Peptides against a protein of PDB entry 5FRP. Designs and how they scored, part 9

Target 1, 225 residues: chain A of PDB entry 5FRP
Amino acid sequence: VEWTESIPQIIATREDISKELNQALAKTFIDSDPRVRRTSVMIFNKVPVTEIWKNITNKAIYTSLLHLAREKHKEVRELCINTMAKFYSNSLNEIERTYQNKEIWEIIDTIPSTLYNLYYINDLNINEQVDSVIFEYLLPFEPDNDKRVHRLLTVLSHFDKKAFTSFFAFNARQIKISFAISKYIDFSKFLNNQESMSSSQGPIVMNKYNQTLQWLASGLSDSTK

## One batch from the design tools (peptide; made by RFdiffusion4, then SolubleMPNN)

Design b2_p22_6_s4
Fold by OpenDDE base, seed 4:
Structure b2_p22_6_s4 (fold): chain B 225 residues (1-225), chain A 22 residues (1-22)
Amino acid sequence: as target 1 above (225 residues)
Amino acid sequence: DEIEELKEFEKKLEEELEKALK
């Protein structure tokens, strides 16, 4: 653990990390001690993305990072999911695609699929986390339409069939939620108007409001835990 | 234009999603 904890500083101070160090680091990602694995993942959080790409050249490290998304240890798994999503986003923003880093990009480009495939585990906590990192890192809010579309296509470009399926399901859910929220707002406005409530539509809207609220509550209850 | 193609793709994707929601 102590050795692994020193790695971020070493990476930050050195222009190039030896192959031996990379090999050693690769072993820490598969260490039997979850604390070691956790510390290893934290390297990706503590070291700038540019330095990671520069100094971590062993593909096995990146592959192992992705595998930790299915880690049995909850804390390590959760950290890994957040880390890999953030790392993906940062890489897209800061790392150019070159011939030299092509092999690493091939791995990193699978992060979206890796994350979306976690939905098939059918764990509510994992689902919530995946939802969160998708919104925060994979498909963040982007007011620029071109950038948003580009990001979306980048994410989709490496999807496997399962990832596509989960993606569509996720989006479908989001659309429904958004629609429901919109209706909730509309109904709320209507109900707050006394004249509207006194109309023949009052009871009908009230019913729809309640239905919408119930639907939202049932769907969002899992995400708010 | 590559951007137009991307927008068209997005549109198609949205259409597919809409179909799936029916």
Scores: peptide ipSAE 0.000, ipTM 0.275, DockQ to the pose 0.037
Fold by OpenDDE base, seed 2:
Structure b2_p22_6_s4 (fold): chain B 225 residues (1-225), chain A 22 residues (1-22)
Amino acid sequence: as target 1 above (225 residues)
Amino acid sequence: DEIEELKEFEKKLEEELEKALK
């Protein structure tokens, strides 16, 4: 009898602790010290997605995470972008949509739009990072057609107009890059053939080769930045 | 002091969440 009477108190205590933890964590995401913000983001990387969803119930934490994608501190921003993309993917794979977690999902479902909107900052480093996380987490390689289509539709289903525009631009760019690489290979093969180089087409192909290289190189970020 | 407290709190939270998996 005494044991049963203690259970409600224990449950209440745990609930109170959980609430306090969530409140405290929410504050850390908006701390003025980038080290604190970084540490906060790392929670999402170190803790399994299922435990995050279970224990982090304050929606402000998730919204704050997404906002860090546009912060000025480079390291925190980059970490945040990778973290939120991975978290999105893991959530899609492991977390069911329920009535209880609906409000959190409403926030998480905006992650793709949040990421694609970063293209409008027009920063080459950010663009490359966004490209990377799209391929790695948002639209990963999937040989199953049904799964691939389902994932694509899920990603697009919550796009705003700007994100949708960026999506098409991204795809168009990728097609162009692929085409350019293909041409580069063809030109390289041609130029490596002595007979071909001595032909009337030799100088023309050489020029195209150089142009292709220049174009490809111009799309790369400065590794020193 | 507040920053250090917050860092420690975050660390503790991470540990607690990880332990919940065991």
Scores: peptide ipSAE 0.051, ipTM 0.639, DockQ to the pose 0.012
Fold by OpenDDE base, seed 3:
Structure b2_p22_6_s4 (fold): chain B 225 residues (1-225), chain A 22 residues (1-22)
Amino acid sequence: as target 1 above (225 residues)
Amino acid sequence: DEIEELKEFEKKLEEELEKALK
């Protein structure tokens, strides 16, 4: 907790060297030491979004953050993916679009595309993480239809072709998953009923249940990795 | 561990600042 307080204080205290500070921070994001890169990402995670937008004005920092999504160091990459997704969501909620911050928004608006492009790496762990942050931060549950549509359109408005393609593929997969879960529940209810299990349909439902479980399990990453 | 990482970060940041100011 104590160490996290030092960076914000440095940023706040040194307005006179804001340019130099931003340049120095930009270098830390590309440092050879993964610990330094990790700490750099943590700035975006721990500092309020409004303060980040106010104090970090070097666009290279934001660009570098996005690049860390493809970082070789697993811990840094995972942290970065979560951080940028959260930062995107918070920015949409709390930061107004102005002429002054237009250049930064142009970068931030590419976060959804950056995340969806990670599906092309074809790594199950990355895919699961991307799925998670999409549901949590990019396209969170919203009961208001207008707000939900607006968020969706915002996310899609800056997609590149690859992201758009992966988005549709993802949605197709989600529909299938939803269907499978629904069937799993139905099958489970059936199997828990003794009368139903004793019927001629019992073995058939059991087989379908097992197939559904296998399908669901196949989409999960290896927990041992 | 986190404190040490922060110290290293601060050191690196200071070094970069010094370079930028020269």
Scores: peptide ipSAE 0.078, ipTM 0.688, DockQ to the pose 0.012
Fold by OpenDDE base, seed 5:
Structure b2_p22_6_s4 (fold): chain B 225 residues (1-225), chain A 22 residues (1-22)
Amino acid sequence: as target 1 above (225 residues)
Amino acid sequence: DEIEELKEFEKKLEEELEKALK
């Protein structure tokens, strides 16, 4: 019985400790030393998503994480972009939406928009990274159509106008690239056949092949601008 | 040093979060 009476005090103490830790962590995300900021971001990579959601309750931490996607320090920024994308995906997969975590989800749900908005910075390296994390974490390949659609709807449901614009641009680019690659393959197969190459169509296909290569080379550079 | 204190807090947080998994 006496043991039971001490439990509330212990819980209160733990809550206090948790609060202090959250406050401390919030400060580390805005620390002037990029090494400190990096370490803070790494917490989201090292600790399981379920434990993050359980123990990090300060909204400012999540907001600060998102802000680091635009920070000046390249290494921290790149780490942050990868981290937040992965964290988003893991959260969608493992964290249930409840009344208690609603406010945090409101922030996390903005991660896709945050990432897509990075395209407007017009930085090649950032664009490439955003492309990568979109493919890997935000909209990964999913063979189940229902799951794929659900994920897509989830991602789009919180987009602002700018995010939608960049989203459509991204998709359009992907379609064009896919088409070009398909043509490249077809032309390559044709040219690999000696009989076909010696035909009257040989020079024509060779020309198209070269044009396709040129387009791919140029398009990849343009799409990253 | 405020930076050192913050680093220590980060370490503590990480440790606490890891313990929660066990």
Scores: peptide ipSAE 0.051, ipTM 0.634, DockQ to the pose 0.011

Design b2_p22_7_s3
Fold by OpenDDE base, seed 5:
Formats: sequence, structure tokens, C-alpha cells
Structure b2_p22_7_s3 (fold): chain B 225 residues (1-225), chain A 22 residues (1-22)
Amino acid sequence: as target 1 above (225 residues)
Amino acid sequence: SELEKEIEEFLKKLKEELKKLE
């Protein structure tokens, strides 16, 4: 236990975590002992997000973290769900998207969908927890309308069809969707104008936003039926 | 590095000890 408790400190202070250490950590996340898994998850809670991104480069660790959201062990699962949501939020706030961390971001960007997919388990306790973390971390209160909508769009931009369905079923009622859509259109136009001028990623981003718009529109139509 | 090896060894020991508590 002492060593496990020391890991966060080590990670926070060392910038040279090697491939070997990452491999070792990856194993702990999939260990048969739930206590080991729990401790592994706690690393993400105790270590600053910037240090995590810097030192944990093995994508398998992140994938395993996400998988623990469906863990059979209740305590580990609950911890994981909270940890994932918080980590996602912190990452959005503090981590820049670069070429080097692209692969990790591809995993992290699936956290919202991963969480929303938990609604399909049809467990009341899980549902309540998901609701809680969504409004605490994924879609936190933001007095600035543009920032709030931007966050919403970011979260929704990576949704699959199932996630959207869950969103409309469980959360859309609590969100001013009409306002969000209006801002979404504005952002889409903005992106089209800005990205078309200089960015090779422009078309990709635009495509994602257009898809999101389409899904939102479809969801609204379905909710009115 | 030596530190990494120590950490790995510790992790192994930790796992073993935790299993004993179950």
C-alpha cells in the first residue's frame, strides 16, 4: 500500500517515466485484484492532469481505465466513473491537442460516450452516478454562454447514435437545447470561415460538427413525436 | 532505470500482499 501511495508522487515529480514503467502500470489496471485496480485508478485522481499526460503515454492504460467503468466490483466502478469524468474535464481545460498526444486524445474523447452508454445497463445507481458526473464534470455550470455551449458541442461532437439517444432521454430535458443549437449553427459558420482558410484539419472538424448538427436535429424531431 | 525496476518490484510485492488479504 505504501508503494502504491507513493506512485502519484513519483509520477508528479519525475518527467522521465519510461516505457517500462508504463507497461507496469498498464498491468495494474487489469489486475485480477480489485484493490490493485482501485489503486491504479486513484493515480488519475492524485496526479495532476498535466503530469499524467506527460508521463503516461501507453494508450492501453487509458483504454483500461475506460473499461473499468463497467467493472463488476462496485467500488472500483464508481471510483472509475468519477475519475473518468473529472479527468476528461481537466484534460479539456488544461491539455493542448498536439500531434504527439493525438492518439491519447482519441481515447479520452470517447469518455462522454462511454459514460452515456452506461445508461443502457439499466441500473438505477449507475444512472444516478452518471447524472451526477455529467453535470459536475462533463457539462458543468458555466455562466458564459459561449463557453457553456462550446463545452456542450465538444462533448456532443464525439457521440455515437447510442450516446445521443441516451442524451436526449436523460439529459436533454435539463439543457436548453434550443439555445445550444442556435449557438452551434453560429460556431459551425465560424469554423467554416476560419478553417477553410488555413487549416488542413478544417474539413475534418467541419464534418464532425455537421454530423453533430444532424444528430441533434434528428433527436429533437424524435423527442417531439 | 533502476528506479523503474524498483517500482515494478514493489508493484509485484504489493499485488502479492493484497492477495493475501483477500
Scores: peptide ipSAE 0.032, ipTM 0.577, DockQ to the pose 0.014; fails the geometry check
Fold by OpenDDE base, seed 4:
Structure b2_p22_7_s3 (fold): chain B 225 residues (1-225), chain A 22 residues (1-22)
Amino acid sequence: as target 1 above (225 residues)
Amino acid sequence: SELEKEIEEFLKKLKEELKKLE
């Protein structure tokens, strides 16, 4: 606990030791002692998201964080699930996507899928926790429809098939999917009309969009069955 | 680095302390 408390200060004050810190942290996340792992996870809770992104650059740390969602140790797992969900939300809100942080975002973007895939463990406690973090952090209440839809689309955009399935099974009933889809289509059209289509990323976005639509469509069809 | 050493030392101490609690 004391170490975890000291790390935020270290991260904030010593940019020059970032490499060593990252290496050390990478080890702590995979430490055999669950208390060490727990402490490691707590760093993500105690350190501002901006500082985390700035100072934790080792991908392995983030990957390890995500793996802890399936941790055998209940307390560590639960903490991790909450932490990663919150971290995801905070990242979406506070961290811009840049070329420099692209690789980290690729990992962070898998958090929704990681969480939704936990439903397949078929553990009631895990399911409840996942439900909780989804509505608290992943898909929080947002009075602005556009923002809400955007968040939803962001979350869905990186889903694997299993995550989609679980989403439809557990969450879709609570979300006006039809509205979201409609907005997504509108957004897609908007994106298509924008200069971004001229970029090399345009087709990729469109492909992802189409895949998402297909998954959504398939999910909806399955849910109506 | 000095920090790495400090972290390692801390982790070592932590582990030792945790073992004492077992």
Scores: peptide ipSAE 0.021, ipTM 0.526, DockQ to the pose 0.013; fails the geometry check
Fold by OpenDDE base, seed 3:
Structure b2_p22_7_s3 (fold): chain B 225 residues (1-225), chain A 22 residues (1-22)
Amino acid sequence: as target 1 above (225 residues)
Amino acid sequence: SELEKEIEEFLKKLKEELKKLE
């Protein structure tokens, strides 16, 4: 569709997408026609992540993207799941956390939980897809232990209780993840002993890590029983 | 904006064409 090809070019060529354009895009994500919704999702797949963050400033668009993970239309849903996982990974790698983009990051940080919550739909096809995107984009193979632990911490730091439960049920039993968890525990202990979390966010991060540690410990104990 | 109008017009045309295929 000519339009699908044109939008990425428009976004790439303009420094700032107008408020009006953002509003128009927000409407396309909730359009009654699944083809329009599909095209909307494809924007996130075709446009560089840096340009998306720069030009798409309406938080409703990101919220709508995440919502499409539960779309009734199979093709749109599958595309959305792959797209949001990839977008999350690319964002972690390429986008800095700033005060200005904090609100968008708050939404993007929920992507892991959103994906893990799809296991509760109890659909085999969805489960397989979620497994695939987790190992491809969320928790990819990383030979560097420190980087691997940091990625795991990042993914787990925003988990809700349901996501943790799913994580232990579907992923934690894998040898690679088990090893990562062990390193995570060691790293968490190390962080707790470091006096110098001098940043204003230090206590908040530490609290989240401690909570994560507790959930991990509880989950591991349950899996061994 | 002119761009928004173009997008809206395109979407309208697309919907019309899709209806012709049904």
Scores: peptide ipSAE 0.022, ipTM 0.539, DockQ to the pose 0.012; fails the geometry check
Fold by OpenDDE base, seed 2:
Structure b2_p22_7_s3 (fold): chain B 225 residues (1-225), chain A 22 residues (1-22)
Amino acid sequence: as target 1 above (225 residues)
Amino acid sequence: SELEKEIEEFLKKLKEELKKLE
C-alpha cells in the first residue's frame, strides 16, 4: 500500500523530520476520530517491524498503542489487540535487544500482560480474541522444544500476578507447561551460554527467569489441587 | 476502498500535524 511506503520514505528523508513525525504520530494515536486511531494502528500492522523500531522512537506511541486495547471503539480495539500481539511476536523474532532500544522493549515486554489482563473485562468476544492472538502470535506452534520453551518463558517472564492467574485459568491447560518446567535445566544452560548472561545484566536476567519459574511452579501446584 | 479512505484521511491528518510542528 502506497501509504505504508510513504511513511518510511518521509522518515528516511531527514532526522529532523523524523522527530516531527514521531510527535505527529503520537497525536494521531490519541485522536478523537476512531478512523485516525485505526489508521495509526495500521502503521504497526503494515510497516515492517524493523522499520517501526528504527523510525518510531517516541515511547508514547507504543504506550498509546497498548492503551487502545481497552478503547471503546470495537473495531479499533480489535485491530489493536491483533496488531500488538503480532508486533510483539515479530519483535521477539527480528529485533535485537540493545541498550538503545531498552526503553521501548520495556513497553513491548508488557504486551503479554496487557493482553492477559483483558480477560478480566469478562467479555466473551474479547476473551475469544485474546485466546486467538495468544496461540497465533504469543505462543505459536513450535516444533523445536527449546525454542518453544524459550518463547514461553520469555512471554511469562514479565507477567504480573494477575497475568499469571489469567494464564493458568485460560491457557495453561492448552500448553505443555510441565514440559517447559522439565526443560528448566536445559534452558538454564542455554541462558548461561548467552552473551547477555555473561554481561553485568546476566544475574538480573537469571533472577527474572527464576522468578518466572517459581510462579509457574506455584501456579501448577494450585491448579492440581 | 474504505481502507484507502481511512489511509488518506490519516495521511492528511498527519500532514496537518506535521505542519503545525513546523
Scores: peptide ipSAE 0.024, ipTM 0.588, DockQ to the pose 0.016

Design b2_p22_8_s2
Fold by OpenDDE base, seed 1:
Structure b2_p22_8_s2 (fold): chain B 225 residues (1-225), chain A 22 residues (1-22)
Amino acid sequence: as target 1 above (225 residues)
Amino acid sequence: KEKEEQKKWQEELKKEEEELLK
């Protein structure tokens, strides 16, 4: 009997500690020191997704994490983009949708839109990173057609208008890149054949090859920046 | 393996909790 009477007080005390911890953690995401923000983002990489969902109940933490995708500090931003994409994928795979976690899911379901909206910044490094995390985490290769379609529909179901526009533009860009790479390969094969190079088509193909290379290079970030 | 990693993480979270409450 006495043991049972202590349980509500223990639960209440744990709830209070959990609330204070969540409040303290929420402040670290908005700290002026980028090292503190980095450390806070790393929690989402180090802690198993199931434990994060269990122990991090303050919505402000998840909202703040998503906001860091647009921060000025390059390293923290890049870490945040990778972290949120991975966290989204892991959440879809491992976390059930319940009544209790509905409000957190409403935030997490905006991660795809948050990521696709980064294309509007028009930064090549950001674009490359977003391309990478889309293929690695959001829309990974799935040989099962039904699973692939289901994942795609899940990602699209919470898109804002801007994210849809970016999604279509991204896919159009990928088709163009794929076509350019195919042309590059064909041109390279042609140019490696001396007989073909000596033909009347040689100079024309060389020009097209150079244009294709320039176009491909213009879509890549400067690794020195 | 996963359960031991979970236990280590719960200990690390408790340590961070203790540091944040100081």
Scores: peptide ipSAE 0.014, ipTM 0.427, DockQ to the pose 0.017
Fold by OpenDDE base, seed 2:
Structure b2_p22_8_s2 (fold): chain B 225 residues (1-225), chain A 22 residues (1-22)
Amino acid sequence: as target 1 above (225 residues)
Amino acid sequence: KEKEEQKKWQEELKKEEEELLK
């Protein structure tokens, strides 16, 4: 009888501990030490997505994660951008939308907008990273048309106006890059043909090749920075 | 790999809960 009476109190104590743990964890995301912030972000990489959703119930943790995408500390920012993109993709694949998790989903659904809004910082390294995580996690290659369209609609459904603008600009840029790469390949093939190089078009194609290379290189981040 | 990470996380949570109870 006494043991059964203690069970509700133990359950209540565990809920209180879980709440306190979530509150303590929320503070680590805003810690002044970048190493603490980094370690906190790494939780989302080390823990299965299902366990994150189950155990991390404090909205402030998710909100703070999203804010770190604009962190001044390069390593923490880069880690956060990769982490939130991956977490978004995993959540879409593995987490059901319920009434209980609705408020967390409202935050997670803003991840695509948060990422696309990073293009407005006008930093080449950030742009390259955003490009990478879009193709890897947000809009991965999907051969199934219905799944691909569904994913695209899900990503777009929570876009703000700025995210839409950057999305269209990004897509337009990707088309231009793809076209430039195709031209580069064609020019390279032409230049490798000795008969073509000896033609009146040889110098013209060489000039276009160099211009294409310069344009492609200007869009890439400096790996030395 | 994922199952091992899940187990480690559960162990870490349990340890942190035990520390908060002190």
Scores: peptide ipSAE 0.014, ipTM 0.415, DockQ to the pose 0.017
Fold by OpenDDE base, seed 3:
Structure b2_p22_8_s2 (fold): chain B 225 residues (1-225), chain A 22 residues (1-22)
Amino acid sequence: as target 1 above (225 residues)
Amino acid sequence: KEKEEQKKWQEELKKEEEELLK
């Protein structure tokens, strides 16, 4: 009997502890020390997605995570971008949409838009990272057409106008990159053939090869900076 | 196994939180 009477108090205490914990955790995302912010982001990488959704109930934590994508501290920003993209993908795969988690989903559903909006910063390093996480987590390879279309529609369903514009620009760029890579391969094959190199077309192909390399390189950040 | 891993990550999370609150 006394044990049963203590259960509501224990549950209430656990809920209070959970609330206090969530409040404390929310503060760490806005801490002045980048190391604290980094550690807070790492929670989303270390903890299973199902446990995060169960135990992290404060909306401010998710909102703060998304805001760190625009942080000045490079390491924290880069970690955040990877983390939020992965978390989005894992959430889509493992978390059911319920009435209870609706408000968190409203935040999580903005992750694709948040990521595509980073292209407006016009930073090559950010662009490369966003490209990477889009291919890895947002729009991964899916051989099933229905699943692929459903995933695409899910990603696009919460886009703002800016994200749509970035999406179209990104896709156009990817087509150009794919074309350039194909041409690079063709030119490389041509240049590896001694008979072709000795032909009147050799210098022309070499010039096109160099132009293709320069174009490809111009889209990549200088790893030395 | 899953319960032990769950306990371990909860303990790690608690330690990280205790370090962040210091």
Scores: peptide ipSAE 0.014, ipTM 0.419, DockQ to the pose 0.018
Fold by OpenDDE base, seed 4:
Structure b2_p22_8_s2 (fold): chain B 225 residues (1-225), chain A 22 residues (1-22)
Amino acid sequence: as target 1 above (225 residues)
Amino acid sequence: KEKEEQKKWQEELKKEEEELLK
């Protein structure tokens, strides 16, 4: 733990991380102690993306980071999912694709697939986290259509078949959610109109409103659990 | 238990979705 906690400072201060240090760091990602694994993941959060790409050249570190997305330890897994998504986004924004970093990019480009493949675990908490990091980091809100499309194409270009399937399922769910929200708004407007509520349609709309609320509520994780 | 409850919940949600779309 203590050694791994010193790594961010070492990476920030030293331009050349020795091969031995990279090898030692790679071992911390597979350490039996979840605290060591957690601390290792935190390096990617504490160190600027440019410094990581410069100093962490061992492919095994990046591969091991991606593997922690399926970690049994909840805290480590959750941290890893957020970290890898953020790291992917930052890398796309700040790291140029060169011949020298090609092999690392080949790993980093699998992050979207790695994340979308987590939907197959069929865990609600994981699904919500994946949803969150997709909107925050992978496919963030971008008002520029060309940039948004370019990002989307970049994300999709490295999908495996399973990730594509998850992506389509996710989008289908989002369309349904959007439609339900729209219905909720329309029903709410109708219910706020006293004349409409007094009509023969009043009870029907009230029932549909309640169904819509129930559906929306069921799809949202209980933030209290 | 949790996986079975999640599966049941997903199946219920799917049924409710189909009812909301009618």
Scores: peptide ipSAE 0.008, ipTM 0.426, DockQ to the pose 0.029

